# Peptides against a protein of PDB entry 7RZF: the designs that were tried, part 341

Target 1, 358 residues: chain A of PDB entry 7RZF
Amino acid sequence: PFQEEHLKQLYKIVPIKDIRNLYVTFPIPDLQKYYKSNPGHYLGHLIGHEGPGSLLSELKSKGWVNTLVGGQKEGARGFMFFIINVDLTEEGLLHVEDIILHMFQYIQKLRAEGPQEWVFQECKDLNAVAFRFKDKERPRGYTSKIAGILHYYPLEEVLTAEYLLEEFRPDLIEMVLDKLRPENVRVAIVSKSFEGKTDRTEEWYGTQYKQEAIPDEVIKKWQNADLNGKFKLPTKNEFIPTNFEILPLEKEATPYPALIKDTAMSKLWFKQDDKFFLPKACLNFEFFSPFAYVDPLHCNMAYLYLELLKDSLNEYAYAAELAGLSYDLQNTIYGMYLSVKGYNDKQPILLKKIIEKM
Target 2, 358 residues: chain A of PDB entry 7RZF as posed
Amino acid sequence: PFQEEHLKQLYKIVPIKDIRNLYVTFPIPDLQKYYKSNPGHYLGHLIGHEGPGSLLSELKSKGWVNTLVGGQKEGARGFMFFIINVDLTEEGLLHVEDIILHMFQYIQKLRAEGPQEWVFQELKDLNAVAFRFKDKERPRGYTSKIAGILHYYPLEEVLTAEYLLEEFRPDLIEMVLDKLRPENVRVAIVSKSFEGKTDRTEEWYGTQYKQEAIPDEVIKKWQNADLNGKFKLPTKNEFIPTNFEILPLEKEATPYPALIKDTAMSKLWFKQDDKFFLPKANLNFEFFSPFAYVDPLHSNMAYLYLELLKDSLNEYAYAAELAGLSYDLQNTIYGMYLSVKGYNDKQPILLKKIIEKM

## One batch from the design tools (peptide; made by RFdiffusion4, then SolubleMPNN)

Design b2_p30_2_s2 (from b2_p30_2, 16 letters changed)
Fold by OpenDDE base, seed 3:
Structure b2_p30_2_s2 (fold): chain B 358 residues (1-358), chain A 30 residues (1-30)
Amino acid sequence: as target 1 above (358 residues)
Amino acid sequence: AEELKKKEEIQKEALENGFDFVLRLWLSES
């Protein structure tokens, strides 16, 4: 267990690769026995959320961060870490104190809202989808992984324990949130900008680093993190599939797309899946406009329209991706192309959202 | 199928590969 002397420390690390990473880390109790509730996954889902009002959305809007990951990791025996990791921009490297302040503001928002059972249910449903469609791992990798996991889980649960959430435990969520405090923080900044500014070398890899205490004034700024009105809980993900029925292959199923609708304004081709047998579909739309490529002005207008459309759909992109849906929008010489791919159950919802923004 | 595996697995792998160094550094000091 980390003693107080190991807390409130900053590590400046020189990478071999040209990377800029920030690791904000909190020692937490061993939560392995609580795998059925997995409070660290709940918090990681919210802290790592990419939707409107998320931590990442705000940090991206400032140009400081490209990506954000939040979650628990196994430590040594008897403790874990909760980690918030961000990929820093060059500008973000200059604003690390402010980035961490925003992290604590978001954590404070989570404390103020309290644990949400609907968020837990969403995590449960997402994990159930991931488990159901987990590709069969190669037998050797699978057996080695199982052997390691058998030390932590009952034999009957080893296959499911990583995915199946069963118990909503708001008390455990609050307990972990209470560990996500400035007084418990360990910070690592990874950047080549620290080259020639280090005083220590790590024994295993020869990595150069500097360790320093975080100033008490900085800790106090983070302790006084106010509620930031830009931070909001995510909305419910409407794209999570619930129906996984695979329709039987039709007796007259063609190996090629068949024309099933032919009108003056539209043609529709359909091909049933005869190979994968997944509850997935690919919807492809080609839109034709006689005005799309008439002149450079119309071409630029069509480009601008599509960029505005993509921007207006960005609020759904992350939720769709989490639910196993994707969309693509491209300009063509004849107009535009739209593709919607993934689980078929909620594709009509995503398609409707796209059409409503067009 | 491969792309969706990527975010949770990238999240796990990013947590695993990047933080392993920081973890080893901290475990050597404890």
Scores: peptide ipSAE 0.115, ipTM 0.696, DockQ to the pose 0.209
Fold by OpenDDE base, seed 5:
Structure b2_p30_2_s2 (fold): chain B 358 residues (1-358), chain A 30 residues (1-30)
Amino acid sequence: as target 1 above (358 residues)
Amino acid sequence: AEELKKKEEIQKEALENGFDFVLRLWLSES
């Protein structure tokens, strides 16, 4: 366990690549024995959320952060880390203290709201979906992942342990949240801007860095993080699939899309999946307008309309993606293209949301 | 079709891969 002298430290690290990253890290107890409740995953889900009222949404609105990741990582024996990692903009690099303040404001919001069983259930459902289709998805980096898991779980549970949420443990969530305090923080900033400003070299990779104590005034500022009214818990994800039934292949199934509806205003082609046998569908819509590309003004209006539509749908984008749904909207020479892809069960819900914004 | 990796899985992988150097640095100091 890190001693008090190892806490409240700032590391300025020179990367080999031109990257700007902030790592806000908290030592936490070993939570391996609590894999069935996985409080670190619960907190990672919320802290790493990208929806309206999320930490990332606010930090993006400031122009300080591009991406945010929150979650638990293994440490040495007997402890873990909770990490909040952000990709910094050039401006964000100048506002690291304020970025971290916003992190503590969001954490304070999580404390104030308390553990939510519905959020745990959402995580459980998402993990169940991921588990059910794990073997059907091409494992990128699967070998390194399995090797890590084998150290932590019985062989019989290795396949399930990462996904098996069984027990809602609000006490453990609160316990982890209690470790996410300014007095328990270790900060690393990774930027080429620290080149020539370092005084230490790491032994393994020759990485140049500087270690500094975080001033007590800054720690106190973070300790006094108020509730920022911009932060809200996410809404329930309505896109999580629950029905995974695969319809039998029709005897008259065509190898190519068949025209199943032909009207003056619409044509519909359908092809049943004869290869993958997944509860997934691709819905593609092409809209034709005689006015879309009549002149440069209409082209610009069509472009602006699509950008506004995309912006209005941004509130659903993350929730859809978490649920294994995606949508795409594009301008075409003849009008617009809409695609909805992923698990078929909740596609009608997403499609309805899109249509309601059109 | 590259199956769209869930953002949470991408996030988990980013945490796993990106922080290793910082962790190694900190583990060498402790």
Scores: peptide ipSAE 0.126, ipTM 0.730, DockQ to the pose 0.195
Fold by OpenDDE base, seed 1:
Structure b2_p30_2_s2 (fold): chain B 358 residues (1-358), chain A 30 residues (1-30)
Amino acid sequence: as target 1 above (358 residues)
Amino acid sequence: AEELKKKEEIQKEALENGFDFVLRLWLSES
């Protein structure tokens, strides 16, 4: 167990690559026995969320962070770590204290709202989707993963243990949240900017680093993290598939797309899947405008329109991605291209959202 | 020089695997 002397430490690490990373880490109890409730996954889902009102959304809006990951990781025997990892911008490297303040403000928001059963249910549903299709999509990756999991779980549970959320345990969520405090923090900053400013070398890899105690004033600043009104819990993810029915192959199924609708204003081609047998579809739309490339002004207007459309859809992008949906919007010489891909069940919902913003 | 290059590649992979290096550093100090 980390003693007090090991807590409230800052590590400045020199990378070989030109990378800027921040690791905010908390020692937590071993949660392996709680795999059915997985409170660390619940917290990682919320802390790592990328939607409106998320930690990442605020840090991106300030230009400080590009990406954020939150979750639990195995430690040594008898403990784990909860980690918040961010990719820092050059500006973000100057604002690490304020970034960590925002992390504690978000954690304080999670404490104030308390554990949400609907969020647990979404995590359960997402894991069920991942479990159902993981083996079908990547059979080679499954065997290597099973071999790793066999060290931790009985053979009968290996197939389900990582994915099977069964028990909503708000008490365990609160227990982990209680460990996510400034007094329990270990911080690592990885940046080339620390070159020539280090005093230690790691024995295994020869990595140059400096270890410093985090000042008590900084710890107190983080301990007094107020509620930030910009932080909100995510909205319910409307894109999570629930119907996985695969329609039987039609007798007249063509090996190529068949023209199923031909009108003055539209042509529609359809091809049934005859290879993958997944509850997935690809919707591709080409929109033709006689005005798209008439002159430079119309070209610029068409470009600006798509950029504004993409910006207006950004609120759905992460929720769609989590649910295994994606969309793409591109300018073409004839007008616009739209693609919607992924699980077929909620594609109509995403398509409707796109059309409503057009 | 070759051992240093191997250590640099291992560091590079460990840093690409992000937190594994930081964990190893912290586990070596404990």
Scores: peptide ipSAE 0.123, ipTM 0.687, DockQ to the pose 0.184; fails the geometry check
Fold by OpenDDE base, seed 4:
Structure b2_p30_2_s2 (fold): chain B 358 residues (1-358), chain A 30 residues (1-30)
Amino acid sequence: as target 1 above (358 residues)
Amino acid sequence: AEELKKKEEIQKEALENGFDFVLRLWLSES
């Protein structure tokens, strides 16, 4: 386990590739025995959330970060790391201290709100979906992976232990949150901008780096992280599928889309899946407007309308993606195209949300 | 079919792959 001398350290690392990454890491206890509750996954889900009021949303709004990932990773010798990893912009590289301040503000928000059972239930449901539809790994990769996991789990649980959440343990969530403190931080910044500014070389790969103590004033700044009113817990994800029923193939099923509705205002084509047998659907809508391309003004208005519509739907984009739903909106010569794809169960909910914004 | 890897799986994979270097560095120092 890392002693105090190993904490509050900053590593400046020179990459081979032109990448800019920040790793904010916290040594945490070995949580392997708590796999049924997986408090690190709960925290990773929230810290890594991309919806409104998320950490990433704020950091993106400032132009400092492109992507954010949060979660636990196995360490060595009976400890783990909780990691917050971000892809830095060039500007973000200049604001690492402030980025980390925002991380601690978000963590403070999580402490203030406390553990939420509904968030645990969403994690459980998402993991159940991921498990159910996990791609069949190639036999060689699968065998090697199982062999590694067998050291940690009973044989009977090996297949499920990574995915199935069973126990809501708010005490363990709070315990992990208590480890996510500035006094327990290790920071790594990966950037070519550190080339020629390093004093150490890593033995395995020859990677050049510099290690520095984080100044006490900076640690204190992070310790005094206040509640930032921009940070909010996510709303409930309405798009998580719960029904995975596959309807039997109809006797009259055609190998091509059949016209099932023909009216003056609408045509509807339908094709049942005869190949994949997944609880998924693709809904495609083409809207025809006689005004869309009458003149340049109407064309511009149609474009602006679609951009505004896309912006108004952005609040659902991440939640839909997490649930295995996607949508696409495009201008066409005749009007607008809408596509909704993914698990069929909650597609009507997403479609309703789209229509409500139209 | 580009299996739409769930974002959480992508995030997990990103944590697994990206941090390996930093972990190795830290494990070599400890």
Scores: peptide ipSAE 0.135, ipTM 0.713, DockQ to the pose 0.179; fails the geometry check

Design b2_p30_2_s3 (from b2_p30_2, 17 letters changed)
Fold by OpenDDE base, seed 3:
Structure b2_p30_2_s3 (fold): chain B 358 residues (1-358), chain A 30 residues (1-30)
Amino acid sequence: as target 1 above (358 residues)
Amino acid sequence: AKELEEKRRIQKEALENGFDFVLRLALQES
C-alpha cells in the first residue's frame, strides 16, 4: 500500500509526442472480488459522462479540456487505481489546479446525491448489450485474455465477468468515493513544456520527469471543494435498446434497395439485411431544396442552419452513442443529408428528436 | 462507426499508456 510520502504528489512528465494530458489518480483497494457489482465502473460512467451537467461539459465550456476518461485500472498486488484522465488544451495546462478542483466538486456532488440504482441499471443494460454483440476477438488474443482472467474468475463466469453486472452495491460505491479525496491523490501532468525542467529519469523507458509535493494549501483548497451548481447527474438514457429481435428475411427480398414508396414529395427505398443479421438499421435521408445552393447567401444560411441543428442535438449525441446509435448531418449541394445508424429498437426515438429540432 | 471506434481506441490507448507510467512509478515506490 502507498505510504503517506507517496500521496499528494505531482509528477511533471515530458512526452515524446506533442501531447498535453492530466492524470488524476487515486489508490483504491483491490475490487476484483466485487466484479459483479463493479463500483469503479459505476463511478467511471458518471465521472466520464459527456452529457449536460457532466464534468467534461463544464471543463470543455471553459476551454480547458478536450476529452475526459474516468475509470478503475488494475494496480500492483493488492490495490487498484481510480484514474481521471483529461486531454488538456494550452489554456487548460495553465489551469490544472482549477481543473482538479472541478473534479473534486463533481465527486462531492456524487457523494451528496448518493448511489443511484437506476444508473447502475443503465450500466448493467449497456454492458449486456456490449456483451451480446461483442465481436469475435482474434483467437490468440482471446485465449491469452481468458488465461489471464482464469486466475481471478470461476471458469463458468470468465466469459461474462467483464460485462455482466448483477449486484447493486451502494456501500462499495461509497467506499470508492471515500478514496477519491485530495489527501489520496497522485497527479501526473504530461507536457513538452516541462522539457529541460526535469530532474529524474524513469528507469524503464527513460522518461524524464520531475516529482514535487503538492502544497498543503492546494490540498486544502481541493478538500474544501463545494457543490458546484453546474454539475448534475445525467438524465436517463432513452436510447438503450431492449428489443433485439431479428425479423425473418422476406421471401421477395431483393439484393438491392427496392422502391417501396413513390410520391411527388418523397421516394423511399428499402433493403433488408441479408448479410449481417443484426438488430441494426441504417436510415439515410436526402433532403432537397432548390434554394440550398442558389447563391452564396443561401449556402451560408444552410450551413448555419445545420450547425445550429447539430448544436441543438448535442444533448442527445453522447447518450445515443453509448446506446450504440449514431447520427450524421451534412450539407449537400442539393440540401441536407441525414443518417441514423445503429440498433433499430430506439432509432425512432432518436429520429423523432432530430425531426423535432428541424 | 470507424471514427467512434478510433476515438474509443485512442481513449483506451491513452488510458493504458498513461496508466503504465503511473503504474511503473507506483511499483517503484511501493
Scores: peptide ipSAE 0.129, ipTM 0.722, DockQ to the pose 0.278
Fold by OpenDDE base, seed 2:
Structure b2_p30_2_s3 (fold): chain B 358 residues (1-358), chain A 30 residues (1-30)
Amino acid sequence: as target 1 above (358 residues)
Amino acid sequence: AKELEEKRRIQKEALENGFDFVLRLALQES
């Protein structure tokens, strides 16, 4: 187990590649036995969320961070780490203390709200979707993976244990969240800016680093992290599919798109999937306007309109992506193109959200 | 989507590499 001397440490690491990364890590108990509840996945889902009111949204708004990942990782000797990793901008590298303060403010928000069963249910549903449509693994990788998993799971659960959440355990969520404190932190900053400023070498790969104790004043600042009103729990993801029914192939199904509607205002082509047999659809809309590209002014207005529309849809982008939905909006020489792709069950909901913003 | 997926892949690799480093340091310190 980590002693006090191993906590509250800052590692300045020199990378080979020109990268800027921050790793905020917390030693946690081994959670492998709790695979049915997976409290680390619950917390990783929230801390790593990219929607409005998320940690990432705030850090991006300040220009400090590009990407964020949160979750548990296997440690050694019966412990794990919970890790918050961010890709730092050049400006973010100067504001690491403030970035970590915001992390603790978000964690404090999670403590204040407490464990949410609906969030657990969404994690469960997302994992069920991922499991159901998991690509066939390569035989060698599959056998090696199964052999490894057999050490941790009953034989009957080996195929499903990684994906199936069964038990909502708010007590375990709170237990892990209680380990996410400044007094339990290990910080690693990866940047070429530390070149020539290191005094230690890692034994395995010869990575150069400097280790420093985090000042008590900084730890205290993080311990006193208040509730930041910009942080909010995500809203329920309306796009998670629940119906996976595959409609039977129609007797008159054509191998090419058939014109099924022809009016003065619209033409509709349809092709049923005869190859993949997935509960997925591709909706493609081409809008024609005689005014879209009549002159440079109209072109610029059409461009600006589309950029504003895309910006207004950002609130749904992450939730749609998590649910296996995507959309694309493009200007064309004739007007606008819209595409909606993914699981067909909730496509009407996403399409409605797009139309409401148009 | 591909760019975001690639960014996520790079980030996942960075997280894995960084975690490997953190783990190696933890092993060196233990």
Scores: peptide ipSAE 0.154, ipTM 0.729, DockQ to the pose 0.305
Fold by OpenDDE base, seed 1:
Structure b2_p30_2_s3 (fold): chain B 358 residues (1-358), chain A 30 residues (1-30)
Amino acid sequence: as target 1 above (358 residues)
Amino acid sequence: AKELEEKRRIQKEALENGFDFVLRLALQES
């Protein structure tokens, strides 16, 4: 267990690569025995969320952070870490104290809202999808991974333990949230800007770093983190697939797309999957406009239209991604291209959202 | 899909590399 002298520490680390990262870490109890409820995954899902009202959305809006990851990691015997990691912009490197303040504001929002069973259910459903369609790992890697997992899980559960959520444990979620406090923080900043400003060397790899105590004033600022009205819980993810039925291959199935509709305004080609046998589809739309490239003004208008359309769809992008859906929008010399890919079940919902924004 | 997978890979790699340092430091201090 960390002593008080090991908490409230700031580490300034010199990387080999030109990277800027912030690691906000919290020592937590060993949660391995709670794998069926996985409270760290629940918190990582919310803290690492990228939708509207998320921590990342706010930090991106300020130009301070590019990416964010939250979750638990294994420590030494008897403890784990909860980690919030962000990729910092050059400007974000100057605002680390404020970034961490926003992290504690978001954590305070999670405390105020309390554990949500529907969020747990979404995590469960997402994990079930990931488990069901997990790529067949290479046999050697799979065997080595199983051997490692056997130290932690019963043999009967080894295949499912990483994915199967069974028990909603709000008490454990609250217990982990209670460890995510400024008095329990260890901060690491990784930047080349610390080159020549370090006084220590890590023994294993020779990484140069400086260790400093975080000032009590800064800790107090984080302890007094107010509720920020910009932070909201995510909305329910409407794109999570629930139907995985694969239709039988039709007798007249062609190896190439067949023209199934031909009208003055549209042509439609269809090909049934004859190879992968997954509950996935690819929808591709090409829109033709005689005005798209008639002159530079129309070209610029078509470009601007597509950028505005993409921006208007950002609210769905992350939820679709989590659910194994993707979309792509591109300008073409003839007009516009739209692609929707992934699990077929909720593709009509995503397509409808796209069309409603057009 | 490839770009997203690549972003996730980069994020995972960044988390793993940074965590390894944090873990090593924690082990050195314990």
Scores: peptide ipSAE 0.145, ipTM 0.731, DockQ to the pose 0.274
Fold by OpenDDE base, seed 5:
Structure b2_p30_2_s3 (fold): chain B 358 residues (1-358), chain A 30 residues (1-30)
Amino acid sequence: as target 1 above (358 residues)
Amino acid sequence: AKELEEKRRIQKEALENGFDFVLRLALQES
């Protein structure tokens, strides 16, 4: 177990690649025995969320962070880490203390709201989808993975243990949240800006680093993290598929898209999948406007319109992506192109959201 | 699924690559 001397530490690390990363890490107990509840996954889902009111959304709005990942990782000798990792902008590198303050503000928000069973259910459903449609791994990789899992799980659960959440354990979520405190933090900053400013070398790979104690005043600042009103729990993900029924192949199924609707204002082509047999669809829409490319002003207006439309859809983008849905919007010479792809079940919901913003 | 799995993979890999150093340091200190 980490002693006090190993906590509240800052590591400044020189990377080989030109990267700027922040790792905020918390030693946590070994939670492997709680794989059926996986409280670290629950917390990782929320902390790593990218929707409105998320930690990432706020840090992006400040121009400090590009990406954020949250989750648990296996440690050594019966402990784990919870890690919040962010890709730092150049400006973000100057605001690491404030970034970490925002992390603790978000964690404090999670404490204040308490464990949410509906969030657990979403994690469960998302994992079930991922399990059901897991691509066949290469035999060697699959065998190695199973061999690793066999050390931790009963044989009958090996195939499912990584994906199937079964037990909502709010007590374990709260227990992990209680470990996500400033007094338990280990911070690593990775940047080439530390080159020539390090005094230690890591033994395994020769990575140069400097270790510093985080000042007590900074720890106290993080301990006193207030609730930031910009942070909100995500809304329910309406895009998670629940119906995976594959319709039988029609007797007159065409090998190519067939024109199924022809009107003065629209043409519709359809092709049933005859190869993959997945509960997925690709919806492609081409919109034609005689005004889209008439002159530079109309072109600029069409561009601006599409940018505004994309911005207005950002609230759904992450939730759709999590649910295995995607959309694409592009300007064309003749107007606009829209594509919606992924699981077919909730595509109508996403399409409706897009149309409502148009 | 591939993009989410890829994002999860990238997230997992990002966690893995940066965490390896943190883990190595932790192993040296623990």
Scores: peptide ipSAE 0.135, ipTM 0.735, DockQ to the pose 0.226

